# Ledger of designs, part 16: peptides against a protein of PDB entry 5JNO

Target 1, 112 residues: chain A of PDB entry 5JNO
Amino acid sequence: MVAKFQPPPEYQLTAAELKQIVDQSLSGGDLACRLLVQLFPELFSDVDFSRGCSACGFAAKRKLESLHLQLIRNYVEVYYPSVKDTAVWQAECLPQLNDFFSRFWAQREMED

## One batch from the design tools (peptide; aimed at target 1 R34 F104)

Design b1_p16_5_s3 (made by RFdiffusion4, then SolubleMPNN; from b1_p16_5, 9 letters changed)
Fold by OpenDDE base, seed 3:
Structure b1_p16_5_s3 (fold): chain B 112 residues (1-112), chain A 16 residues (1-16)
Amino acid sequence: as target 1 above (112 residues)
Amino acid sequence: SLMDRVEQVLAEHLAS
């Protein structure tokens, strides 16, 4: 059996917060991208957090890790149960997430 | 702001 994924407190959305994002979304892929922005704004930052917090040593990464994706998927499933099917998740959501995230950083690289 | 730029890119992506 698959264990239920429990997000860290800083990535926990209330039902109202999630509903607000859903109301702005037109598809599961759209919702996934919006969740990425809302849950993980640090992934879009140029700030070196390791310098700001030597104790935690956290550094901003320009990649989507498995835990990020799993957390997003869990929220998407609430309103788009079809993404419980891995094939649907990989066809409808993952490409959107990757394309959006890559587009953002590609544009930023051109501006710098 | 950074988030404004993120939202702009998101809008462009979703519109394409």
Scores: peptide ipSAE 0.557, ipTM 0.928, DockQ to the pose 0.822
OpenDDE base, seeds 1, 2, 4, 5: peptide ipSAE 0.549, 0.556, 0.556, 0.555; ipTM 0.927, 0.928, 0.928, 0.928

Design b1_p16_5_s4 (made by RFdiffusion4, then SolubleMPNN; from b1_p16_5 with K5Q I6V E8K S14E)
Fold by OpenDDE base, seed 1:
Parts: C-alpha cells; structure tokens; sequence
Structure b1_p16_5_s4 (fold): chain B 112 residues (1-112), chain A 16 residues (1-16)
C-alpha cells in the first residue's frame, strides 16, 4: 500500500556521493555523523531562521528531529543493513549522532 | 570557517 520512502530532492544522494561518504567513514555511527553534516549543514550554522520571518519570529532549534534521523538511517542502511533493527540503530548510531552533534555545539559555546 | 569547525569536531569525534 505505502510506497517506499523517498527523500526530498534536496536530500537525495547519488550512489557515487554516498559511496564517497562511506569510503571516508570508519563505522556505521561515523557514517551517520558524516551524513548529518552532508545532508543538514543548516543544523550547524548560526543562522537564525527567524531572521527571514519578521512576522513569526520563530527560530529553528538546535535539535535532531525525527525526519533528520530517518533520512540518515535510510542511507546508513544501504551499507549497514543491520541498522534496520531499531535496537542496533539505537545502540550503534543514535549515540554517535547525539555525541557528535552535542560536541559541536558545546565547542561553539566555549568559543563564545 | 564553519566548515572547518565541523570538520574539526568530526575529526576529534572519530579519534575518540
């Protein structure tokens, strides 16, 4: 009934692009982190999304949302099919993503 | 640059 999930065009990686990232990765968790950087550079920027919307004033949060994680997981599964198991994903990839992402912002906070 | 900072964090993460 339900079609296979397809990422939006802006988050679509070619096989060659994905392979390049994989070749640089040390593990599934590391691959996940590299995909995070590649797919969602906006999560690492100091750009306030409210700057473009004076009416709403809503600022994007520095948080990994479900959609981010799902997209990353979909690509990780290509080379690490074991992460299809939620327990494996939660043990091997999610902690790495959270660690990496939190480290980045912690470092930025220390740098003023 | 921002990219350099990201790569720096990534390198440190990978080394840990």
Amino acid sequence: as target 1 above (112 residues)
Amino acid sequence: SLEEQVQKTLAEFEAS
Scores: peptide ipSAE 0.507, ipTM 0.915, DockQ to the pose 0.924
OpenDDE base, seeds 2, 3, 4, 5: peptide ipSAE 0.505, 0.497, 0.501, 0.502; ipTM 0.914, 0.912, 0.913, 0.913; seed 5 fails the geometry check

Design b1_p16_6 (made by RFdiffusion4)
Pose (drawn by RFdiffusion4):
Structure b1_p16_6 (pose): chain A 97 residues (1-46, 62-112), chain P 16 residues (1-16)
Amino acid sequence: MVAKFQPPPEYQLTAAELKQIVDQSLSGGDLACRLLVQLFPELFSDRKLESLHLQLIRNYVEVYYPSVKDTAVWQAECLPQLNDFFSRFWAQREMED
Amino acid sequence: LQEQIEAFLEEYSAEH
């Protein structure tokens, strides 16, 4: 309806880059975690899993798992897995010391 | 740090 949305260049993936990540992905949720790592490594250095970030990941995930267009599928599969992956990463870091 | 993140993700994915 309204406009063409494109992510900032630093978060733009080529179709080839997206296909490669998908090929390694075990599931939609795993794809979502791999995309979080690839797109937003600054989120893992010294939470900000904020809405724009999550929507960008969802948009990529939907290219190959179109059922993720259903918000219930996103919330049932991908979103818990992203938050748990992120929580686990940070707790692991907290515990190193 | 990137390599550790990726290794962590492989470990995490194996558990699930």

Design b1_p16_6_s1 (made by RFdiffusion4, then SolubleMPNN; from b1_p16_6, 8 letters changed)
Fold by OpenDDE base, seed 5:
Structure b1_p16_6_s1 (fold): chain B 112 residues (1-112), chain A 16 residues (1-16)
Amino acid sequence: as target 1 above (112 residues)
Amino acid sequence: LMEEVLAFLDEWLAEQ
């Protein structure tokens, strides 16, 4: 049998930590978004990569990568086993994650 | 940072 997915040590949540996030969540999609924030705060950091050079118009593309999504999904599955079904994951969680993440940065860009 | 992001999340969820 294929070994169960194990997150890297830096993304390992204890049962208590996960439960705390779950208790604050209203749905699987909500849980997914909260996990995104808790697991990957660096994705929300206001880091200006052009800080050192005014001529550098470089802006890093902010996207959710497969590893981010896989880790989140595995934790969501603990309390929402239905997301093991890819169709459910794509209908209930993935759109929420993408929408939340994109809207966050859209708002931050408007504040400039 | 997390508190700020979570506050945004809550506001966004309230609009859903």
Scores: peptide ipSAE 0.683, ipTM 0.948, DockQ to the pose 0.755
OpenDDE base, seeds 1, 2, 3, 4: peptide ipSAE 0.682, 0.683, 0.681, 0.683; ipTM 0.948, 0.948, 0.947, 0.948

Design b1_p16_6_s2 (made by RFdiffusion4, then SolubleMPNN; from b1_p16_6, 8 letters changed)
Fold by OpenDDE base, seed 1:
Structure b1_p16_6_s2 (fold): chain B 112 residues (1-112), chain A 16 residues (1-16)
Amino acid sequence: as target 1 above (112 residues)
Amino acid sequence: LMEKVLAFLDEWLAEQ
């Protein structure tokens, strides 16, 4: 048996919390983006993640990783079961997520 | 922060 994916406690949403986000969403892609903001606000922070690391000098890139996307997709599937189809996920949600995220930082880059 | 990001999202969505 393969264990069902379970989000870490810090990324566990109650039904009510998820419903609230869904009520604000007009599509699966919209919902995905809102979940991105709600679950991973640190990805939108100007705070340098590597400020406390003087040893390695490595700064994490601002990118959406597979774990982020997987968590988001799992929640989106609750209300938009069609995204269980990878083709639908890649057509309806992934472009929205990537475009939203990239444009956010593109705008911030121009403001800096 | 969240409110600002969501505001940006709404603006971006309106342009789609």
Scores: peptide ipSAE 0.669, ipTM 0.946, DockQ to the pose 0.765
OpenDDE base, seeds 2, 3, 4, 5: peptide ipSAE 0.669, 0.668, 0.668, 0.669; ipTM 0.946, 0.946, 0.946, 0.946

Design b1_p16_6_s3 (made by RFdiffusion4, then SolubleMPNN; from b1_p16_6, 10 letters changed)
Fold by OpenDDE base, seed 5:
Structure b1_p16_6_s3 (fold): chain B 112 residues (1-112), chain A 16 residues (1-16)
Amino acid sequence: as target 1 above (112 residues)
Amino acid sequence: LMEKVQEFLDEWLATQ
């Protein structure tokens, strides 16, 4: 199946790549988290946060931006069309994405 | 990096 959307070239997944991720996923929220890691590995790199404020601990990249969420949602919709409904997206995917991302960095902060 | 992230992902998802 070919996606009906056209993400930026740097975030384009082939049908085979997407299917491989889907096959590892147990739910839309699961898929969303896996897509987050696959599409945006830079968000999990310490190097990308080296320029952050050490005094306040604020890093803009520590938050998922609209572009990240939109791209993930577009791919999730391919196999979970129900997330086209904003209410479903906000209930099933967004909380898991935010929790996963937050917990990742919370753990990393404890290790530093 | 991605290997560590993947491990965390798998462990976290297993608890969901």
Scores: peptide ipSAE 0.642, ipTM 0.942, DockQ to the pose 0.778
OpenDDE base, seeds 1, 2, 3, 4: peptide ipSAE 0.641, 0.639, 0.638, 0.640; ipTM 0.942, 0.942, 0.941, 0.941

Design b1_p16_6_s4 (made by RFdiffusion4, then SolubleMPNN; from b1_p16_6, 7 letters changed)
Fold by OpenDDE base, seed 5:
Structure b1_p16_6_s4 (fold): chain B 112 residues (1-112), chain A 16 residues (1-16)
Amino acid sequence: as target 1 above (112 residues)
Amino acid sequence: LMEKVLAFLDEYLAEQ
């Protein structure tokens, strides 16, 4: 049997911390976005990593990696077990995560 | 940073 996923210590939320976020959330997608901000503030850094290279346009930090999504999904599942279904995750949470994240950076680029 | 991000988060989620 596959071992239960355990987040790295840096991304381990206590029950109280998670509950606080959940209490502010109105849906699984809402919770997912809040978790994204809480768990990975580094992804929202004002420092543009692509600034150092105008030719390559590298911006790895502006993409949600599988690890980020896996961690978020694991926490969302605690209060929204339905997201264990990949179809539900892809319909309810993933689109909103991507939309939220992309809009954040789109807005930041307009402010620069 | 967090203050700005959270402000954006609140605005975004309010539109959903």
Scores: peptide ipSAE 0.718, ipTM 0.956, DockQ to the pose 0.793
OpenDDE base, seeds 1, 2, 3, 4: peptide ipSAE 0.718, 0.717, 0.714, 0.716; ipTM 0.956, 0.956, 0.956, 0.956

Design b1_p16_7 (made by RFdiffusion4)
Pose (drawn by RFdiffusion4):
Structure b1_p16_7 (pose): chain A 97 residues (1-46, 62-112), chain P 16 residues (1-16)
Amino acid sequence: MVAKFQPPPEYQLTAAELKQIVDQSLSGGDLACRLLVQLFPELFSDRKLESLHLQLIRNYVEVYYPSVKDTAVWQAECLPQLNDFFSRFWAQREMED
Amino acid sequence: SASDDELIDELLEQLK
């Protein structure tokens, strides 16, 4: 309806790059976690799993798991897994010391 | 999951 949306260049993946991540993904949730790692490594260094970031991940996930266009599927499968992956990463870091 | 644990381990190694 309104406009062409494109992510910033630093978050743009080629179709080939996206296909490769998908090929290694066990599920839509795993794909979502792998995309979080590839697209936003700055989120893992010294939370900001904020809405624009999550929507970008969802947009990529939907290319191969179109049922994720249903917000209930996104919330049932991908979103809990992303938050738990992120929480686990940070707790693991907290506990190193 | 095991996949999540592997990814987290890889991330933690990269931060060392």

Design b1_p16_7_s1 (made by RFdiffusion4, then SolubleMPNN; from b1_p16_7, 9 letters changed)
Fold by OpenDDE base, seed 1:
Structure b1_p16_7_s1 (fold): chain B 112 residues (1-112), chain A 16 residues (1-16)
Amino acid sequence: as target 1 above (112 residues)
Amino acid sequence: SPAFDALIQELREMED
């Protein structure tokens, strides 16, 4: 028996919080990007995890992991049930997430 | 897209 995916408590949005984000969104893809920002602000931070430990050599990864994407998709599905279809998710949301995330860091790199 | 640019700008302002 496979249990339904349940977001960790730190990533649990209330209906009101989610609705607020939805009301600000222009599309499912836009909603996905806004959820990315709200749920995972650490992915957009200049925080270098090596700052805490110069000896550990740890480098923060700037990539969207499967868990990030799954969490976002679960919330997007609430208002855009069509993204339950993988083809729709891959056509409407996933490219926009990747483009948004890549553009963010590309612009930051050019400004440095 | 303009929407993405706006969101990026909003995000930058939140970090400052």
Scores: peptide ipSAE 0.268, ipTM 0.830, DockQ to the pose 0.660
OpenDDE base, seeds 2, 3, 4, 5: peptide ipSAE 0.256, 0.262, 0.257, 0.264; ipTM 0.825, 0.827, 0.826, 0.828

Design b1_p16_7_s2 (made by RFdiffusion4, then SolubleMPNN; from b1_p16_7, 9 letters changed)
Fold by OpenDDE base, seed 1:
Structure b1_p16_7_s2 (fold): chain B 112 residues (1-112), chain A 16 residues (1-16)
Amino acid sequence: as target 1 above (112 residues)
Amino acid sequence: SEAQDRLIEELREMED
């Protein structure tokens, strides 16, 4: 059988921590965005990979990867079980996540 | 959305 997905320890929220985030959320989509911020603050940082790799100067792309989305979805499902349906997840949460993330960086780009 | 706007503002404050 397929093992249940377990988040890495650094991305494991207690029930109390998750509840606190939920209490601040207005919707499933909003919850997803808040989870994105809480779980992956590095995605909102100006820290470039090039700082760590002076040899290659490679800059990490700012993108939401499948692992990010899956982790977020797993937590959203706890309070919004309807997102277990892929169609619901794609209609209610994914657009919110993408819009939020894109808007954040678009605004930062304009301010710099 | 307004909710997203508030969250973005919260992020900005945390980075300052």
Scores: peptide ipSAE 0.579, ipTM 0.923, DockQ to the pose 0.810
OpenDDE base, seeds 2, 3, 4, 5: peptide ipSAE 0.576, 0.577, 0.578, 0.578; ipTM 0.922, 0.922, 0.922, 0.922; seed 3 fails the geometry check

Design b1_p16_7_s3 (made by RFdiffusion4, then SolubleMPNN; from b1_p16_7, 6 letters changed)
Fold by OpenDDE base, seed 3:
Structure b1_p16_7_s3 (fold): chain B 112 residues (1-112), chain A 16 residues (1-16)
Amino acid sequence: as target 1 above (112 residues)
Amino acid sequence: SASFDQLIQELREQED
């Protein structure tokens, strides 16, 4: 039995934000990418978002973790229930998420 | 599983 979806406070969307994202989305994969940007802006910045420690010099993490993917999937599946199926999630959403994230940083690294 | 409308409603309740 899976527990009820409850995102951590730092990764919550307002009702208005979620509605807007859904309205702008063309597919489950598109929605997933938009959620990625909205929920985890720290993954798209060179700025250290470490809360409470500016002196340790911890660099911003450029990696999609399991928790990131799980939170995104939980939001996506509300509007696209088919992603509850792992095969659908892996075929429709994960490739788009990884591609989008990788392309973003690849482009940034090419900027001189 | 909750519908999108249900999720929206829950989020609104959390913001109040």
Scores: peptide ipSAE 0.127, ipTM 0.734, DockQ to the pose 0.030
OpenDDE base, seeds 1, 2, 4, 5: peptide ipSAE 0.116, 0.114, 0.114, 0.117; ipTM 0.712, 0.711, 0.714, 0.727

Design b1_p16_7_s4 (made by RFdiffusion4, then SolubleMPNN; from b1_p16_7, 8 letters changed)
Fold by OpenDDE base, seed 4:
Structure b1_p16_7_s4 (fold): chain B 112 residues (1-112), chain A 16 residues (1-16)
Amino acid sequence: as target 1 above (112 residues)
Amino acid sequence: SSFFDQLIEELREQED
């Protein structure tokens, strides 16, 4: 029997936690960005936790992976069912997520 | 039901 999907424990929000984020959100896209920050603070850390070689400079690129996006989408769907439509997700949430994430690191790069 | 399905139901119950 295939086990049902469950988010990793560190990415499980309670109803109260999700509601709090939603109450602060202005739209589905805004909610997505807030979830990104709340769920995955490690993606915004200056510390490189990725596996790699310091000597050769190999490190995992800071990027939004499928698991990140899927989790965010699942939570957004709770209050914005329209994002179940992939076209809506790609039009309303993904661009905002990518813009927010890319601008964050672009700004950090300029400061370094 | 999945984690998210349960979450949805919990939120609906709290809203009602």
Scores: peptide ipSAE 0.577, ipTM 0.905, DockQ to the pose 0.024
OpenDDE base, seeds 1, 2, 3, 5: peptide ipSAE 0.574, 0.572, 0.573, 0.575; ipTM 0.904, 0.904, 0.903, 0.904

Design b1_p16_8 (made by RFdiffusion4)
Pose (drawn by RFdiffusion4):
Structure b1_p16_8 (pose): chain A 97 residues (1-46, 62-112), chain P 16 residues (1-16)
Amino acid sequence: MVAKFQPPPEYQLTAAELKQIVDQSLSGGDLACRLLVQLFPELFSDRKLESLHLQLIRNYVEVYYPSVKDTAVWQAECLPQLNDFFSRFWAQREMED
Amino acid sequence: TVEEKALEVLEEMNEE
């Protein structure tokens, strides 16, 4: 309807790059976590799993798991897994010391 | 790297 949306260049993946991540993914949720690591490594250094970031991940995930266009599927499968992956990463870091 | 640590966490989650 309204406009062409493209992510910033630093978050743009080629189709080849996207296909490779998918090939290694066990599930839509795993894909989502792998995409979080690839696209946003700054989120893991010294939360900001904020809406624009999550939507970008969802957009990529939908290319190969189109049922994720249904918000209930996104919320049932991918979104809990992303938040739990992120929580677990940071708790593991907290506990190192 | 933080990337490797994040993927290690994901691998641990996938094994459960």

Design b1_p16_8_s1 (made by RFdiffusion4, then SolubleMPNN; from b1_p16_8, 8 letters changed)
Fold by OpenDDE base, seed 5:
Structure b1_p16_8_s1 (fold): chain B 112 residues (1-112), chain A 16 residues (1-16)
Amino acid sequence: as target 1 above (112 residues)
Amino acid sequence: SEQERALAVLDEMLAE
């Protein structure tokens, strides 16, 4: 038996908060990306990891971890139950999440 | 804010 996944307090959304995000979303993948921004603003911080050493050219790699994805999926399932199917999650949400996240940091890298 | 910038990137992505 798989226990119900419960988000930690810092990542708990009320029904109203979730609905607000859903109302702005056009698809499950879109919702997933908006949840990423809302739940994990630290992943989009204005901190340039290369600032620590401008001379060495160090570039930190940011990644979406399994916990991030699991939390997002948990909320997406509320309005898009089909993502309970792993194949659907991997086809409809994961590629968009990864693409969006990569695009964001690619642009940030160009601006820095 | 960075969140606003992120959402702008998302909107551009969705417009393609």
Scores: peptide ipSAE 0.750, ipTM 0.963, DockQ to the pose 0.846
OpenDDE base, seeds 1, 2, 3, 4: peptide ipSAE 0.750, 0.750, 0.750, 0.750; ipTM 0.964, 0.964, 0.964, 0.964; seed 3 fails the geometry check

Design b1_p16_8_s2 (made by RFdiffusion4, then SolubleMPNN; from b1_p16_8, 6 letters changed)
Fold by OpenDDE base, seed 5:
Structure b1_p16_8_s2 (fold): chain B 112 residues (1-112), chain A 16 residues (1-16)
Amino acid sequence: as target 1 above (112 residues)
Amino acid sequence: SVEDRALAVLEEMQAE
């Protein structure tokens, strides 16, 4: 038996909060992207990663990690149970998440 | 805000 996934307190959404995001979403993949923004705004921030070492000019690589994706999937499953199927998750949500995240930073690099 | 900028990118994707 697999235990129910429970997000950390900082990533917990109430039913009302989740519903609000769902109401703004057009699909499961769209919902996933909106959840990404809501749950992990730090992944989109303009933080100067060279701040810790101004001399080296280090730039941190921004990535969507397993924990981020699992948290998002957990919430998407509430309204789109089909994503419990890994094949569906990988076909319908992951490509949109990756595309969205990549586009965001590609666009920001052009503007900065 | 960062959220607004992110959502703008999302909306652009939807418009394609």
Scores: peptide ipSAE 0.707, ipTM 0.955, DockQ to the pose 0.849
OpenDDE base, seeds 1, 2, 3, 4: peptide ipSAE 0.706, 0.706, 0.706, 0.706; ipTM 0.955, 0.955, 0.955, 0.955

Design b1_p16_8_s3 (made by RFdiffusion4, then SolubleMPNN; from b1_p16_8, 8 letters changed)
Fold by OpenDDE base, seed 1:
Order: structure tokens, then C-alpha cells, then sequence
Structure b1_p16_8_s3 (fold): chain B 112 residues (1-112), chain A 16 residues (1-16)
């Protein structure tokens, strides 16, 4: 028997917080992208930001890891149950997440 | 903010 997935406390959204994001979203893919921004702001921070923390030695990562995607998917499923189907997740959400994330950093690179 | 910047990129993407 496997327990229900529970996100770490730092990635826990209240029902009100999640609904607010959902209300701003046009689709499951859009919701996924907005959740990415909300849950993992560190992925959008400039690499120089991490250099500011001499105490923790944190290094910014420009990569969407499996845990990031799983957490996002769990929240998306609340309002878009169809993404429980891996094929739907891979067709409707993953491409948008990757496209969005890539576009963000591509723009940042051009501005530097 | 970086959040606002990210959301702006998203909005542009959705507008295509």
C-alpha cells in the first residue's frame, strides 16, 4: 500500500491559492506554466542571484527536474483530471512547460 | 520582478 503523495511543506498550496492560479489559467498547460512560476521562482532567478548567498552556496539551476514536474502535475490534476493519463500530460502540458521555460531563458540570454 | 517577467513571457507565448 502506497500513501497519497504529499508535497513538501515549502511547495504546499492552499485551496484558495490554487484556485486563484486556476482562475488565471486558460488551459491545463497554461496552469502548469503558472504553477511553475509560483512554486519554483528560483528557476527564474538570474544566476547572479545565487552568487549573493555566501552562506548557503546555492547555485541556480536552469533545469526542470522530475520532482518539479511531478509536483506541478499533481496540482494540475486537481482541476484537469485528464492529465492523470501520461499521454495527455506529455501532449498537453510537458511541451508547453518546456517551451515556456526555454523561451524565458532564451530571452534572458539575448538581453545580456 | 522575475515573476512578472516570467508571466509576461507566458502571455506572449499564449498569444501566438
Amino acid sequence: as target 1 above (112 residues)
Amino acid sequence: SEKERALAVLDEMLAE
Scores: peptide ipSAE 0.743, ipTM 0.962, DockQ to the pose 0.908
OpenDDE base, seeds 2, 3, 4, 5: peptide ipSAE 0.742, 0.742, 0.741, 0.743; ipTM 0.962, 0.962, 0.962, 0.962; seed 3 fails the geometry check

Design b1_p16_8_s4 (made by RFdiffusion4, then SolubleMPNN; from b1_p16_8, 7 letters changed)
Fold by OpenDDE base, seed 4:
Structure b1_p16_8_s4 (fold): chain B 112 residues (1-112), chain A 16 residues (1-16)
Amino acid sequence: as target 1 above (112 residues)
Amino acid sequence: SEQERALAVLEEMQAE
């Protein structure tokens, strides 16, 4: 048996919260992007936590890590079960996530 | 907010 992935409490959405995001979404890929914004607002912030903590060595990176993607996928699967298929996830959601995230930071860099 | 900025980018992307 494979253990079910459990998100940390800070990334736990209620059914109502998830439904609200779904209602705003146009597709599975769009839902994935909206979940990214909702779950991980820190990825869109200019705050560098490494400045405040030289000892911990934590540095905010402008990249999507496997854990971020896994959490998003878990929620997307609730309303779009087809993304359980890795091929579907890679074709429908990952490209949109990467494109969205890249565009965001590209625009922010132009703004300074 | 940064979240609002992000959503604006998303909307622009979806409009293309």
Scores: peptide ipSAE 0.741, ipTM 0.962, DockQ to the pose 0.946
OpenDDE base, seeds 1, 2, 3, 5: peptide ipSAE 0.740, 0.740, 0.738, 0.740; ipTM 0.961, 0.961, 0.961, 0.961

## One batch from the design tools (peptide; aimed at target 1 R103)

Design b1_p17_1 (made by RFdiffusion4)
Pose (drawn by RFdiffusion4):
Structure b1_p17_1 (pose): chain A 97 residues (1-46, 62-112), chain P 17 residues (1-17)
Amino acid sequence: MVAKFQPPPEYQLTAAELKQIVDQSLSGGDLACRLLVQLFPELFSDRKLESLHLQLIRNYVEVYYPSVKDTAVWQAECLPQLNDFFSRFWAQREMED
Amino acid sequence: SVDESHQELIDELLESL
């Protein structure tokens, strides 16, 4: 309806790059976690799993798991997995010391 | 499993720090 959305260049993936991540993904949720790692490594260094970031991941995930266009599927599969992956990463880091 | 895959990804992230 309104405009062409494109992510910033630093978060743009080629179709080839996206296909490769998908090929290694076990599920939509795993794909979502792998995309979080690839797209946003700055989120893992010294939370900001904020809405624009999550929507960008969702947009990529929907290319191969179109049922994720249903918000209930996103909330049932991908979103809990992303938040638990992120929580677990940070707790593991907190515990190193 | 998905849990093992997530653990491997977390390990790789922590090693890269």

Design b1_p17_1_s1 (made by RFdiffusion4, then SolubleMPNN; from b1_p17_1, 7 letters changed)
Fold by OpenDDE base, seed 3:
Structure b1_p17_1_s1 (fold): chain B 112 residues (1-112), chain A 17 residues (1-17)
Amino acid sequence: as target 1 above (112 residues)
Amino acid sequence: SVEEAFERLIQELLESE
């Protein structure tokens, strides 16, 4: 059995913060997408902003990594325990996450 | 804004399901 995952401090949500997001969510997949935006706003940062920041030299990455997905899953699991099952996670959350993320950037690239 | 885009995309996702 895999040990229980603990989020890094920078991605820790309080119970109140998580509940607020849950209250706005219509499903596990919707919750996952909302968590994506709330936990990782840097994944949605404008490329022009990154280029213009000479002080930090930071370039936002436009990819969902395993760590991002694991963190989201950890929080979704609190209110949707069924996602502990990998098959459920892959059917109910992952497609929505990937679709949302890809569509977001597809639209942004089209507007540029 | 990101928030507005998010809400629109989420709505589209939910409608497609």
Scores: peptide ipSAE 0.108, ipTM 0.755, DockQ to the pose 0.154
OpenDDE base, seeds 1, 2, 4, 5: peptide ipSAE 0.049, 0.101, 0.060, 0.054; ipTM 0.672, 0.748, 0.716, 0.707

Design b1_p17_1_s2 (made by RFdiffusion4, then SolubleMPNN; from b1_p17_1, 8 letters changed)
Fold by OpenDDE base, seed 5:
Structure b1_p17_1_s2 (fold): chain B 112 residues (1-112), chain A 17 residues (1-17)
Amino acid sequence: as target 1 above (112 residues)
Amino acid sequence: SVDDAFDRLIQELRESE
């Protein structure tokens, strides 16, 4: 198995790693969510980079950026070529990604 | 943990499909 794309080295998954994630996935949207966690664990960190810094005015934002989405899409396309179609990506993956990400933080904020 | 939260959310996603 060889990928048709070359992500940045810091976001490179081995064939075995990707296969494992795929094997655990039930759909393209599910795969996308699993890839989100695997590729970008920093987005799920409780660490506030602005903690203790009131002078810089920096506020950490929790959002999925274009780069995150593009990298995830590239990997999803390996096993679900249909997501190459933007309409399919927007219908099958993006809503699930956004929902998953939003629910994660919503639940974490409610947990004691 | 992140793992526990992930598992819960993935299960919810699967149930909605």
Scores: peptide ipSAE 0.101, ipTM 0.742, DockQ to the pose 0.156
OpenDDE base, seeds 1, 2, 3, 4: peptide ipSAE 0.097, 0.044, 0.099, 0.097; ipTM 0.734, 0.611, 0.729, 0.737

Design b1_p17_1_s3 (made by RFdiffusion4, then SolubleMPNN; from b1_p17_1, 10 letters changed)
Fold by OpenDDE base, seed 1:
Structure b1_p17_1_s3 (fold): chain B 112 residues (1-112), chain A 17 residues (1-17)
Amino acid sequence: as target 1 above (112 residues)
Amino acid sequence: SVEDHFEQLIQELREME
Protein backbone atom coordinates (compact mmCIF):
# COMPACT_ATOMS: atom_id res chain seq x y z
CA MET B 1 0.00 0.00 0.00
CA VAL B 2 2.83 2.38 0.87
CA ALA B 3 5.78 2.47 -1.47
CA LYS B 4 8.97 1.79 0.46
CA PHE B 5 12.43 2.87 -0.60
CA GLN B 6 14.78 0.02 -1.35
CA PRO B 7 18.38 1.16 -1.00
CA PRO B 8 20.94 -0.17 -3.47
CA PRO B 9 23.35 -2.81 -2.18
CA GLU B 10 26.00 -0.11 -1.77
CA TYR B 11 23.92 1.34 1.06
CA GLN B 12 23.42 -1.95 2.88
CA LEU B 13 25.83 -2.50 5.75
CA THR B 14 26.64 -5.93 7.08
CA ALA B 15 26.47 -6.71 10.77
CA ALA B 16 30.26 -6.69 10.99
CA GLU B 17 30.52 -3.32 9.26
CA LEU B 18 27.89 -1.74 11.48
CA LYS B 19 29.44 -3.17 14.64
CA GLN B 20 32.82 -1.76 13.68
CA ILE B 21 31.34 1.70 13.25
CA VAL B 22 29.40 1.44 16.51
CA ASP B 23 32.52 0.39 18.41
CA GLN B 24 34.15 3.63 17.33
CA SER B 25 31.13 5.78 18.15
CA LEU B 26 30.67 7.76 21.36
CA SER B 27 26.93 8.44 21.02
CA GLY B 28 23.96 8.09 18.73
CA GLY B 29 24.77 11.41 17.15
CA ASP B 30 28.38 10.44 16.62
CA LEU B 31 27.26 7.14 15.14
CA ALA B 32 24.96 9.00 12.77
CA CYS B 33 27.83 11.14 11.49
CA ARG B 34 30.07 8.13 10.98
CA LEU B 35 27.28 6.36 9.10
CA LEU B 36 26.87 9.43 6.91
CA VAL B 37 30.49 9.21 5.81
CA GLN B 38 30.44 5.44 5.31
CA LEU B 39 27.11 5.17 3.49
CA PHE B 40 27.31 8.25 1.31
CA PRO B 41 30.93 9.08 0.46
CA GLU B 42 29.67 10.70 -2.75
CA LEU B 43 28.28 13.57 -0.68
CA PHE B 44 31.83 14.47 0.30
CA SER B 45 33.40 14.20 -3.14
CA ASP B 46 34.51 17.05 -5.38
CA VAL B 47 33.59 14.91 -8.36
CA ASP B 48 30.33 15.82 -10.05
CA PHE B 49 29.14 12.59 -11.62
CA SER B 50 26.43 14.45 -13.54
CA ARG B 51 28.99 16.82 -15.05
CA GLY B 52 28.98 14.96 -18.34
CA CYS B 53 25.28 15.41 -18.97
CA SER B 54 25.10 18.41 -21.28
CA ALA B 55 21.73 17.33 -22.58
CA CYS B 56 19.83 17.65 -19.33
CA GLY B 57 21.95 20.38 -17.79
CA PHE B 58 21.67 18.66 -14.43
CA ALA B 59 24.34 19.38 -11.86
CA ALA B 60 24.65 17.16 -8.83
CA LYS B 61 24.02 18.92 -5.56
CA ARG B 62 25.66 17.99 -2.29
CA LYS B 63 22.70 17.98 0.06
CA LEU B 64 21.42 15.77 2.82
CA GLU B 65 18.04 14.55 1.66
CA SER B 66 15.21 12.81 3.48
CA LEU B 67 16.12 9.38 2.14
CA HIS B 68 19.72 9.75 3.36
CA LEU B 69 18.51 10.65 6.82
CA GLN B 70 15.94 7.87 6.93
CA LEU B 71 18.50 5.21 6.13
CA ILE B 72 20.97 6.57 8.69
CA ARG B 73 18.22 6.63 11.31
CA ASN B 74 17.40 2.98 10.65
CA TYR B 75 20.99 1.94 11.36
CA VAL B 76 21.32 4.19 14.42
CA GLU B 77 18.10 2.71 15.79
CA VAL B 78 19.71 -0.74 15.92
CA TYR B 79 21.98 0.30 18.81
CA TYR B 80 20.08 3.37 20.02
CA PRO B 81 16.41 2.42 20.00
CA SER B 82 15.53 5.73 21.63
CA VAL B 83 15.80 7.40 18.22
CA LYS B 84 12.53 5.70 17.32
CA ASP B 85 11.16 8.73 19.11
CA THR B 86 11.20 11.54 16.57
CA ALA B 87 11.92 14.08 19.29
CA VAL B 88 15.07 12.20 20.27
CA TRP B 89 16.15 11.85 16.65
CA GLN B 90 15.70 15.58 16.12
CA ALA B 91 17.54 16.50 19.31
CA GLU B 92 20.44 14.04 19.28
CA CYS B 93 21.17 13.13 15.68
CA LEU B 94 19.84 15.66 13.18
CA PRO B 95 21.70 18.67 14.60
CA GLN B 96 24.98 16.77 14.67
CA LEU B 97 24.48 15.47 11.13
CA ASN B 98 23.72 18.92 9.79
CA ASP B 99 26.57 20.55 11.69
CA PHE B 100 29.07 17.94 10.55
CA PHE B 101 27.98 18.15 6.92
CA SER B 102 27.89 21.95 6.92
CA ARG B 103 31.29 22.28 8.57
CA PHE B 104 32.83 19.93 6.05
CA TRP B 105 31.76 21.99 3.07
CA ALA B 106 32.37 25.30 4.82
CA GLN B 107 35.95 24.22 5.36
CA ARG B 108 36.28 23.22 1.71
CA GLU B 109 34.97 26.61 0.66
CA MET B 110 37.56 28.40 2.78
CA GLU B 111 40.33 26.42 1.14
CA ASP B 112 39.47 27.94 -2.22
CA SER A 1 12.99 -5.40 1.49
CA VAL A 2 14.38 -2.80 3.85
CA GLU A 3 12.46 -4.36 6.71
CA ASP A 4 13.92 -7.78 5.99
CA HIS A 5 17.41 -6.33 5.82
CA PHE A 6 17.26 -4.76 9.25
CA GLU A 7 15.58 -7.74 10.87
CA GLN A 8 18.37 -9.95 9.57
CA LEU A 9 20.95 -7.41 10.66
CA ILE A 10 19.65 -7.30 14.23
CA GLN A 11 19.59 -11.08 14.43
CA GLU A 12 23.17 -11.37 13.19
CA LEU A 13 24.35 -8.78 15.69
CA ARG A 14 22.79 -10.74 18.55
CA GLU A 15 24.64 -13.83 17.41
CA MET A 16 27.91 -11.91 17.44
CA GLU A 17 27.48 -10.99 21.13
Scores: peptide ipSAE 0.521, ipTM 0.911, DockQ to the pose 0.026
OpenDDE base, seeds 2, 3, 4, 5: peptide ipSAE 0.520, 0.506, 0.518, 0.521; ipTM 0.912, 0.907, 0.911, 0.912

